Peptides against a protein of PDB entry 2FGR. Designs and how they scored, part 68

Target 1, 331 residues: chain A of PDB entry 2FGR
Amino acid sequence: SSVTLFGIVDTNVAYVNKDAAGDSRYGLGTSGASTSRLGLRGTEDLGGGLKAGFWLEGEIFGDDGNASGFNFKRRSTVSLSGNFGEVRLGRDLVPTSQKLTSYDLFSATGIGPFMGFRNWAAGQGADDNGIRANNLISYYTPNFGGFNAGFGYAFDEKQTIGTADSVGRYIGGYVAYDNGPLSASLGLAQQKTAVGGLATDRDEITLGASYNFGVAKLSGLLQQTKFKRDIGGDIKTNSYMLGASAPVGGVGEVKLQYALYDQKAIDSKAHQITLGYVHNLSKRTALYGNLAFLKNKDASTLGLQAKGVYAGGVQAGESQTGVQVGIRHAF

## One batch from the design tools (peptide; made by RFdiffusion4, then SolubleMPNN)

Design b2_p13_1_s2 (from b2_p13_1, 4 letters changed)
Fold by OpenDDE base, seed 5:
Structure b2_p13_1_s2 (fold): chain B 331 residues (1-331), chain A 13 residues (1-13)
Amino acid sequence: as target 1 above (331 residues)
Amino acid sequence: LSDEEIDELINSV
């Protein structure tokens, strides 16, 4: 058996020009290029091509030293793997998010990422952003000539909120084709939650694709999230993303990403555009900078996610500009 | 971690 300690410490200076009061916020933030984390993992060869595994991973907040504590909410799995693929038991990324967030050029973190994986409806479940789940069983296939898939089910364990009795149940999966420069995926998920104490289904469909041209990479996402409420109608958001990245001078990477969030329940759109640069000082250490602009229209109140500084909304119809400059170190 | 594992790590969510 082996045990590997690993992690990332990513800390930045961040600025946003508007908060919910219209005031600027600035300070030391976390996870601007990659999510800061501490993890332990290991494997045991059981013979016959079968392996056991474990993975324990928690988020690190470098700005405050994890003042609110440390947990393994990122991942806490035991697994069996072999020629059949991998079965995982425990909290993890749900299969849909694990695959479909891979098309986000900003690694689903900082002020630049695709924000489609969100609680759009004030859902009362702990994971109503569709990213992770408790009590999860997952299965991942091997890659068969490019084709691969992942499936997951999370038990609700009769968790109740108001009149909702199946909160936290997840069922979902993806199919994908990953071959050389091409990646394409379709993900479907349903999660049971509550809104206003009433049972609500969070339905999600996501399409992703990327192509690596060597000199540049293009990536795209199309997503629909729908909170199906028995009373008050559905809360539907259509999210779109298109991004490009390119290596610069052998030591850097430039990224440009646009996203549109069409929030149907409030008939309002938000536009996000982000320019990012990563400068690799080594394989493990990088400097980075992000510049993001978020334009809310009409009743939209979305804010950039400057974690550790300000991740709240803005006033309806207001625009927000954000900057992050930081250091990422992996170990 | 190997260089490959580092690349996987920094790009993972």
Scores: peptide ipSAE 0.740, ipTM 0.978, DockQ to the pose 0.875
Fold by OpenDDE base, seed 3:
Structure b2_p13_1_s2 (fold): chain B 331 residues (1-331), chain A 13 residues (1-13)
Amino acid sequence: as target 1 above (331 residues)
Amino acid sequence: LSDEEIDELINSV
């Protein structure tokens, strides 16, 4: 058996020019290039190609030293793996987010990520962003000539909010083709939640693809999220992303990503564009900078996620500019 | 962690 301690400490100086009051915010933030985390993992060879595994991982907030505590809410799994693939038991990324977030060139963190995996409808469930789930069973296939898949089910355990009685139930999965420079995936998920105390289904469909040209990588996402409410109609968002990355001088990487969030329930769009640069001082240590612009139209109030500084919304129709400059260290 | 595991970690969500 083996046990590995691992983690990332990513801390930055961040600025946004507008908060909900129209004022600037600045300070020390976290997780600008990668999510800061502390983890323990290990494996046991059981013989015959069968392995047991465990994974315990929690988020680190370097700006305040985890003042609100530490937990293993990022991942807390036990697994069996072999020629059949991998079965996981415990809180984790749901299979759809596990796969489809891989096309986000900003690693689903900081001020530049694709923000489609979101609670668009004031859902009252803890994981209504569609990223993780409690009480999750997941299965991941091996790669068969490029083809692979993942499936998951999370038990609601009769969790109730208002009149909703199945809150937290998840069912979802993806199919993918990963071969050489090409990756493409389709994900489908449904999560049961509540909005205004009423049962609501969060339906999600996501298509992702990337191609590595060697000199540059292109990546894209197409997503539809629907909160299907019994009363008041559906809250639908169509999200689009296109990104490019390229190595710079063997020690750096430049990233450019655009996203569009078409929020149908309020007939309003938001446009996000982010320029990022990572400078590798070593394999484990990097400096980085992000510059993001978020343009809200009409009733849209989206804000950039400068974690540790300001992650709230802005006034309707306002634009926000964000900057992060920081250090990432992995161990 | 190996260099490959670091690369995976850095890019993981």
Scores: peptide ipSAE 0.734, ipTM 0.977, DockQ to the pose 0.896
Fold by OpenDDE base, seed 1:
Structure b2_p13_1_s2 (fold): chain B 331 residues (1-331), chain A 13 residues (1-13)
Amino acid sequence: as target 1 above (331 residues)
Amino acid sequence: LSDEEIDELINSV
């Protein structure tokens, strides 16, 4: 058996020109290129092609030294793997997010990522963004000639909020084709939550695809999220993303990504465009810069996620500009 | 970590 300590420390200087009051915010932020984390993982060969595994991972906040504490909320799994694939027990990325976030060229962090995996409806569940779940059992198939899949179920354990009695239940999965330069996936999920103390289903459908042309990579996402409520109607968001990345010389990468969030319940759109650059000083250390523009229309109040500085909304119909410049170190 | 594992780590969510 082996145990590996691993992690990322990513810290930046960040600026946004508007907060909820219309004022600028700036300071030290975290996780601008990759999410900062500390983890322990290991495997044991059980013979006959069977392996046991564990994975414990928590987020690091380098700006304040984890003043609010450290936990393993990113991942806390035990697993069995072999020719049949992998079964995981414990908190993790749900299968849908694990696969479909892979098409985000900004690694689902900083001011540039696809923000479709969101709590669009003031859901009262802790994981109503559809990214992770407690009490999760997951299964991932091997890759069969490009075809692969993942499935997951999370127990609600009779968690209640208001009159809702199944809060935190998740069921979902994806099917994918991954072969050479091509990746394509379809994900479906349902999570039970509460909105205003009433039972609500969070339904999600996501399509993703990418193609690596060698000189550049293109990636795209199509997503619908629907919070189904008995009172007040459904809260539906259609999210779209198109991105491109390209190597710059032997040491750099440039990224450009556009996203559209069509928020149907408020008849309002938000447009996000981000330019990113990563400069590799080594395999493990990089400098990076992100420039993002978020244009809210009508009643939209979305804000860029400058973690550690400002991640709140803006006034309705306001635009926000964000900048991050930082260091990422992996170990 | 190997170079491949570092690449996987950096790009993971």
Scores: peptide ipSAE 0.743, ipTM 0.979, DockQ to the pose 0.923
Fold by OpenDDE base, seed 2:
Structure b2_p13_1_s2 (fold): chain B 331 residues (1-331), chain A 13 residues (1-13)
Amino acid sequence: as target 1 above (331 residues)
Amino acid sequence: LSDEEIDELINSV
């Protein structure tokens, strides 16, 4: 049996040149390179190759000391694992996001990440970004010669919003091939939600791939999200990402990532480009800097996610520049 | 945490 305390404290100085009013924002932000978190996990060997596990993890906000409280909304699972793989019960990353976010070179946080896992339609569900779910049962296979998969189902528990009576139901999974330098995955998910008090299906398909050339890594994502509404038509977004990373001088890493968000319902695109650098002072401590540029076209109002400083949108058709400089410490 | 576990943690979402 083991119990491990672990976490990350990542805090930065952040700047964005435009908010929703067209004004600059700056201050102390969180989670610029990795999401800040505190976790407890443990395992028990039950014999015969069977293990029990638990995982409790919550987000840390170093800028305000978790003024809004602490919870285990990142993960709160109990599990059984063995030669058959792993079964998890409890709130967690849904299998699709757990796998497909791994291709994001910015670890799905800060001003540089792939933002495709988003609530594109003002969905009224708590997890309409497709990242996590309550009441989740998940299963993950072992890796069989590179092939692996994950599946999940979340109970809605008759959560009602307006006329929608199945809000929070999730079904999804992925298949993947992970072998040496190559990773590739296909994910499919459907989540029940509400938009304007009406039942809506959030459908998601995501393809991801990466290849590590040793001297550099390439990574890519292709995603379609569709909020299928009974009234008002579908809200569809096609999101694309291509990124590269390379080690620098044995202690550094440079990252460059581009993303395109084609928001079909408003016939508008947003382009994101981010340059990042991480300087490892040790295995556990790093300095980092991110520089991001987001160009909205037409009716697009996307904003960079400078968590703790400004994560809102901008005026339609406006461009936003963001900077983060910070410290990440893992323990 | 081991060095490997730290690397996994840093890159996890």
Scores: peptide ipSAE 0.738, ipTM 0.978, DockQ to the pose 0.901

Design b2_p13_1_s3 (from b2_p13_1, 6 letters changed)
Fold by OpenDDE base, seed 3:
Structure b2_p13_1_s3 (fold): chain B 331 residues (1-331), chain A 13 residues (1-13)
Amino acid sequence: as target 1 above (331 residues)
Amino acid sequence: MSDEEIEELINSV
C-alpha cells in the first residue's frame, strides 16, 4: 500500500468594487487559481489488475487557518479500480461536475470561473449547486478509443425539508469523447431538493468541448439548469461560456473567459469577462493575477466569488469589478 | 508526487 499526503495552499490579496451595499471590499482571500486543499490518498494492489483506493480531501482556508474547522467534504471515498474502470463509494464530485467543470479554464474557483454550477433558486439542499453529493456511488468507465462515461447515484436517506421527502437524491452521468487535442462531453443530472419547503427537482444539462491547438486552447460550455417547482413555475437559467488560454514565454499562461447567465425566471442576464495570468516559478509554485468584470442587467444580482473577502451579491442591475493577486503552492 | 500528478492536482476542481 502507498499513502500520499498532498495539497494546495492558494492565498491572494483580493478586491471587489461593490458589495450588496455598493461599498468596496478588500483583504486576504483564498483559492484564486486553484482551490486550497489538504488530502490523503493511497492505493493497494490486490493483484490481477484490481486495486483498492482511498481519498480523503478537505478545503484549506489560509487566511484564517480553518477557523471554522477542517473536514473531508471535498472527497471522502473508497474505491475499486481495474480494467472495468473505477467504482467509488463516498462523498465526491458528482460525475457531471467531475467531467464538465474540466472545461472551465479557471478551475471552478476564484473570480473567473464558470458560475453555471449554482443554486439558482434558493434551494435548501446542501449541494444544490450540482457540484458534490453525500452518500454517492460513482462509476467511471475506461477510455475506449476516446469514448468514456461516468454515472452516479446518491441516496437521499429519507432526508426531509418541509414537505419534500427525498432531499439530496442525485442521479446523473456523462458521456464523453477525449482523443488527442479534442474533448467533448454531454452531462445530464437530476437532484431532488426543496425550495420554500416544497419538493423541487434540480435538472441540469451541460455540453462541454475543448480543443488544444498547441499554441492556444479553446473551451466552451452550454448549460441549462431548471429548478422544477410544483408551485410558482420553473426557475430556469441558461449559461454559456467561451474561453481561450495560451502559453506565454514557456513559464506563463494567459486566460480569457466570457460567460453569460440568462436567468429566465427574472428575465435578466449577467455577463462575466475574466482575464487571468499565471506565472510558474516552478512546477509547484506560481504567482497569479485575475481581473474580472461582472455586468448584471435588470434584476440580476450576481457577485464574483472572491472567497475569504466577499462572495455575496450586488444590487440589482449593478456591475462589479474584481481583482485577485496571489501565490499558489502545490505539494 | 510526480510533476504530472502535480499538474493534474493544480488543474483539478
Scores: peptide ipSAE 0.709, ipTM 0.974, DockQ to the pose 0.881
Fold by OpenDDE base, seed 2:
Order: sequence, then structure tokens, then C-alpha cells
Structure b2_p13_1_s3 (fold): chain B 331 residues (1-331), chain A 13 residues (1-13)
Amino acid sequence: as target 1 above (331 residues)
Amino acid sequence: MSDEEIEELINSV
């Protein structure tokens, strides 16, 4: 058996030019290039190609030293793996987010990421962003000539909010093709939640693809999220992303990503464009900078996610500019 | 961790 301690500490100076009051915010933020984390993982060879595993991982907030405490809400799994693939028990990324976030060139964190995996409807469930689930059973296939899949089910355990009686139930999965420079995936998920104390289904469909040309990588996402409400009509968002990354000077990487969030329930769009640069001082340590511009139209109030500084919305129809400059260290 | 495991960690969500 082996146990590995691992983690990332990513801390930045961040600025956004507008908050919900129209004022600027600046300070020390976290997780601008990669999510800061501390983890323990290990495996045991059980013989015959069977392995047991565990994974315990929590988020680190380097700006305040985890003043709100530490937990394993990122992942807390036990697993069996072998020629059949891997079965996981415990809180984790749901299979859809596990796969489809891999197409985000900003690693689903900071001011640059694809924000489609969101609670678009003021859902009252703890994980209404569709990223993780409690009480999760997951299965991941091996890679068969490029083809792979993942499936998951999370128990609601009769969690109730208002009249909703199945809050936190998840069912979902993906199919993918990963071969050489090409990756492509389709994900489908449904999560049960509540909005205004009423039962609501969060349906998600996501398509992702990337291709590595060697000199540059292209990546794209197409997503629809729909909160299906019995009363008040559906809250639907169509999200689109296109990104490119390229190595620079053997130690640098430049990233450019555009996203569009078409929020159908309010007939309003938001446009996000982010320029990022990573400078590798080593394989473990990097300097980075992100510059993001978010344009809200009409009733849209989206904000850039400058975690630790400001991650709230802005006034309707307002634009926000954000900057992050930081250090990432992996161990 | 190997260099590959570090790169995987850095790119993981």
C-alpha cells in the first residue's frame, strides 16, 4: 500500500473594477490558475489486477489560512479498480463535470474559466452548479481504443427543501473518444433540487472537444442547462466556449478563451473573454496572469470569479474587468 | 510524485 500527500497552493493579487454596488475590489485571492488543494491518496494492490484506493481532497484558501475550516468536499472516495475500470464511492466530481471541465483551458477556476457549470436558477441544493455530488457512486470505464465512459448516481437520502423531497439526487454520465491529439465528449445529467421551495430538475447536456495541433490547442464547449420548474416556467441557459492555448518560448503558455452565456429566462446574454499567461519557473512552480472582460447585456448580472476578493454579480447590463497575478506551486 | 503526476495535478479540476 502507498499513501501520497499532494497539493497546490495558488495565491494571487486580484482586481475587479465593479462589484454589485459599482465599486472596485482588490486584494489577495486564491486559485487563479489551478484550484488550491490539499489531498491524501493511496492504493493497495489486492492481487489479480484488482486495486483498492482512497482519495481525500479539500480546498485550500491561502489568503485566510482556511479560516472557515478544512474539509474533504473536493473528493472523499474509496474505490476498486482493475481491468473493468474504476468504481468510486463518496463525494467527488460528478462524471459529467469530471470529463467536460477538461476542455476548459482555465482549469475551471479563476476569472477566465467556462462558467456554464453554474446554479442559473437560485437553486437551493448544495451542488446546483452540477460540479460535485454527495452520496455519489461513480463508474469509469477503461479506455478502449480511444472510447471511454463514466456514469454516476447520487442518493438524495430523502433530503427535503420546501415541498421538494429528492434534493441532491443525481444521475448522469458521459461518453468520450480520447485518442492522441483528439478529445471529444458528450455528457448528460439530471439533478433534483428546489427553487423557491418547489421541486426542480436541473437538466444538463454538454458537448466538448479539443484538438492539440502541437503548436496550439483548440478547445470548445457547448452546454445547455435547464432548471425545469413546475411553476414559473423553465430557466434555460445555453453556454458556449471556444479557447486556444499555445506554448511560448518553451517555458510559457498563452491562453485565450471566449464564452457566451445566453440566459433565456431573462432574454439576456453575457460575453466573457480572457487572456491568460503562465510562466513555468519549474515543473511545480509557475507565475501567471489573467485579464478578463465580462460584458453583461440587458438583465444579465454575471461576475468574474475572483475567489477570495470578489465573486459576486454586478448591476444588470454592466461590464466587469478583472485581473489576477499570482504564484502556483504544486507538491 | 512523478513529473507526469504533477502535470496531471496542475491540470485537474
Scores: peptide ipSAE 0.703, ipTM 0.974, DockQ to the pose 0.883
Fold by OpenDDE base, seed 4:
Structure b2_p13_1_s3 (fold): chain B 331 residues (1-331), chain A 13 residues (1-13)
Amino acid sequence: as target 1 above (331 residues)
Amino acid sequence: MSDEEIEELINSV
């Protein structure tokens, strides 16, 4: 058996030029290049090609020293793995997010990431962003000549909100092809939630692809998220992303990512463009900078996610500029 | 952790 302690401490100085009042916000933020975390993981060889595993991981907030406490809400799994693949029991990334967020060049964190995995409808469930689930059983296939898949089911445990039952139930999965420089995936998920105390299905379809040319990587996402409300009609968002990354000077990486969020229920679009740079001081330590511009049109109120500084919305139709400059250290 | 495991960690969400 083995046990590994691991983590990331990522802390930055962040600025956004507008909050919900139109005022600037600035300060010390977290997780600008990678989500800060502390974890324990390990494996046991059971013989015959069977392994047991555990993974416990929680988010670190370096700006306040985890003043609200520490938990293992990032991942809390026990697993069995072998030639059949891997079965996981416990809170984790849902299979769809685990696979489809891998196409985000900003690692689903900071001011630059693809924001499609979102609670678009004021869903009242804890995980209505479609990223993680409680009470999750997941299965991941091996890679068979590039082809792989993942499936998951989360129990609702009769959780209710208002008149909505089955809150927190997830069913979803992906199919993928991962071979050398090419990755492509299709994910489908449904999560049961509530909006305004009424039953709502969060349906998600996501297509992702990337290609690594060696000198540059291209990545793309196409997503539709639909909150199907029993009353009041559907809240649909079509999200699009295109990104490129390239190595610079042997120790640097530049990233450029564009996203469009077409929010159908309010007939409003938001455009996000982010330039990122990472300077590797070592394999474990990097300096980074992010510059993001978010243009809301019409009734759109999206804000950049400057965690620890400001992650709220802006006024309708307002544009927001964000900057993060920080240190990432992995151990 | 190996350098490869660190790279995987850094790129994980």
Scores: peptide ipSAE 0.703, ipTM 0.974, DockQ to the pose 0.881
Fold by OpenDDE base, seed 5:
Structure b2_p13_1_s3 (fold): chain B 331 residues (1-331), chain A 13 residues (1-13)
Amino acid sequence: as target 1 above (331 residues)
Amino acid sequence: MSDEEIEELINSV
């Protein structure tokens, strides 16, 4: 048996020029380049190519020292793995998010990430962003000549909200091709939730692809999220992302990412553009800077996710500029 | 952790 302690502490100075009142916010924030975390993992060889595993991981908030507490909400799994792949039991990334967020050049964190994995409909479920689930069983295939897949089911355990009887049930999976410079994936998921105390299905379809040219990487996402409500019609968002990254001087990486969020229920678009730079001081330590611009149109109120400083919305049709400058350390 | 495991960690969500 082995046990590994691991983590990331990522802390930044962040600024946004507008909050919901139109005022600026600034301070010390967290998780600007990678999500700060503390984890324990280990494996046991059971013989015959079978291994047992565990993984316990929680988010770290370096700005306040986890003043609201620590938990293993990032991952809390036990697993069996072998030539058949891996079966996991416990809270984790759902298979769709685990695979499809890998195309986000901003590691699904900070002010630059693809924000498509979101609760678009004021869903009342704990994980209505489609990222993680409680009570999850997951299966991941090996890689077979580039082809791989992941599947998951989360039990609702008869969780009710209002008249919704299956809140938290997830079913989903992806198929992918990962070979050399190419990655491409299709993900499908359905999650049961509630909106306004009424049963609602969160349907998600996501396409992702990336290609590494050596001198640069291109990455893209196409997503549709649909909250199917019994009353009031569907809340549909089409999200698009295109990003590029390139190594700079052997120690740096520059990133540019654009995203469009077409919020159909309010006939409103938001445009996000982010420029990022990472400067590696070592394999474990980096300095980084992010500059993001979010343009809301019409009724759109999206805000940049400057975690620890301001992650709320803005006034309808307002634009927000955000900056993060920080240190990431991995151990 | 190896350098590879650190890189995987940094890039993980």
Scores: peptide ipSAE 0.705, ipTM 0.974, DockQ to the pose 0.862

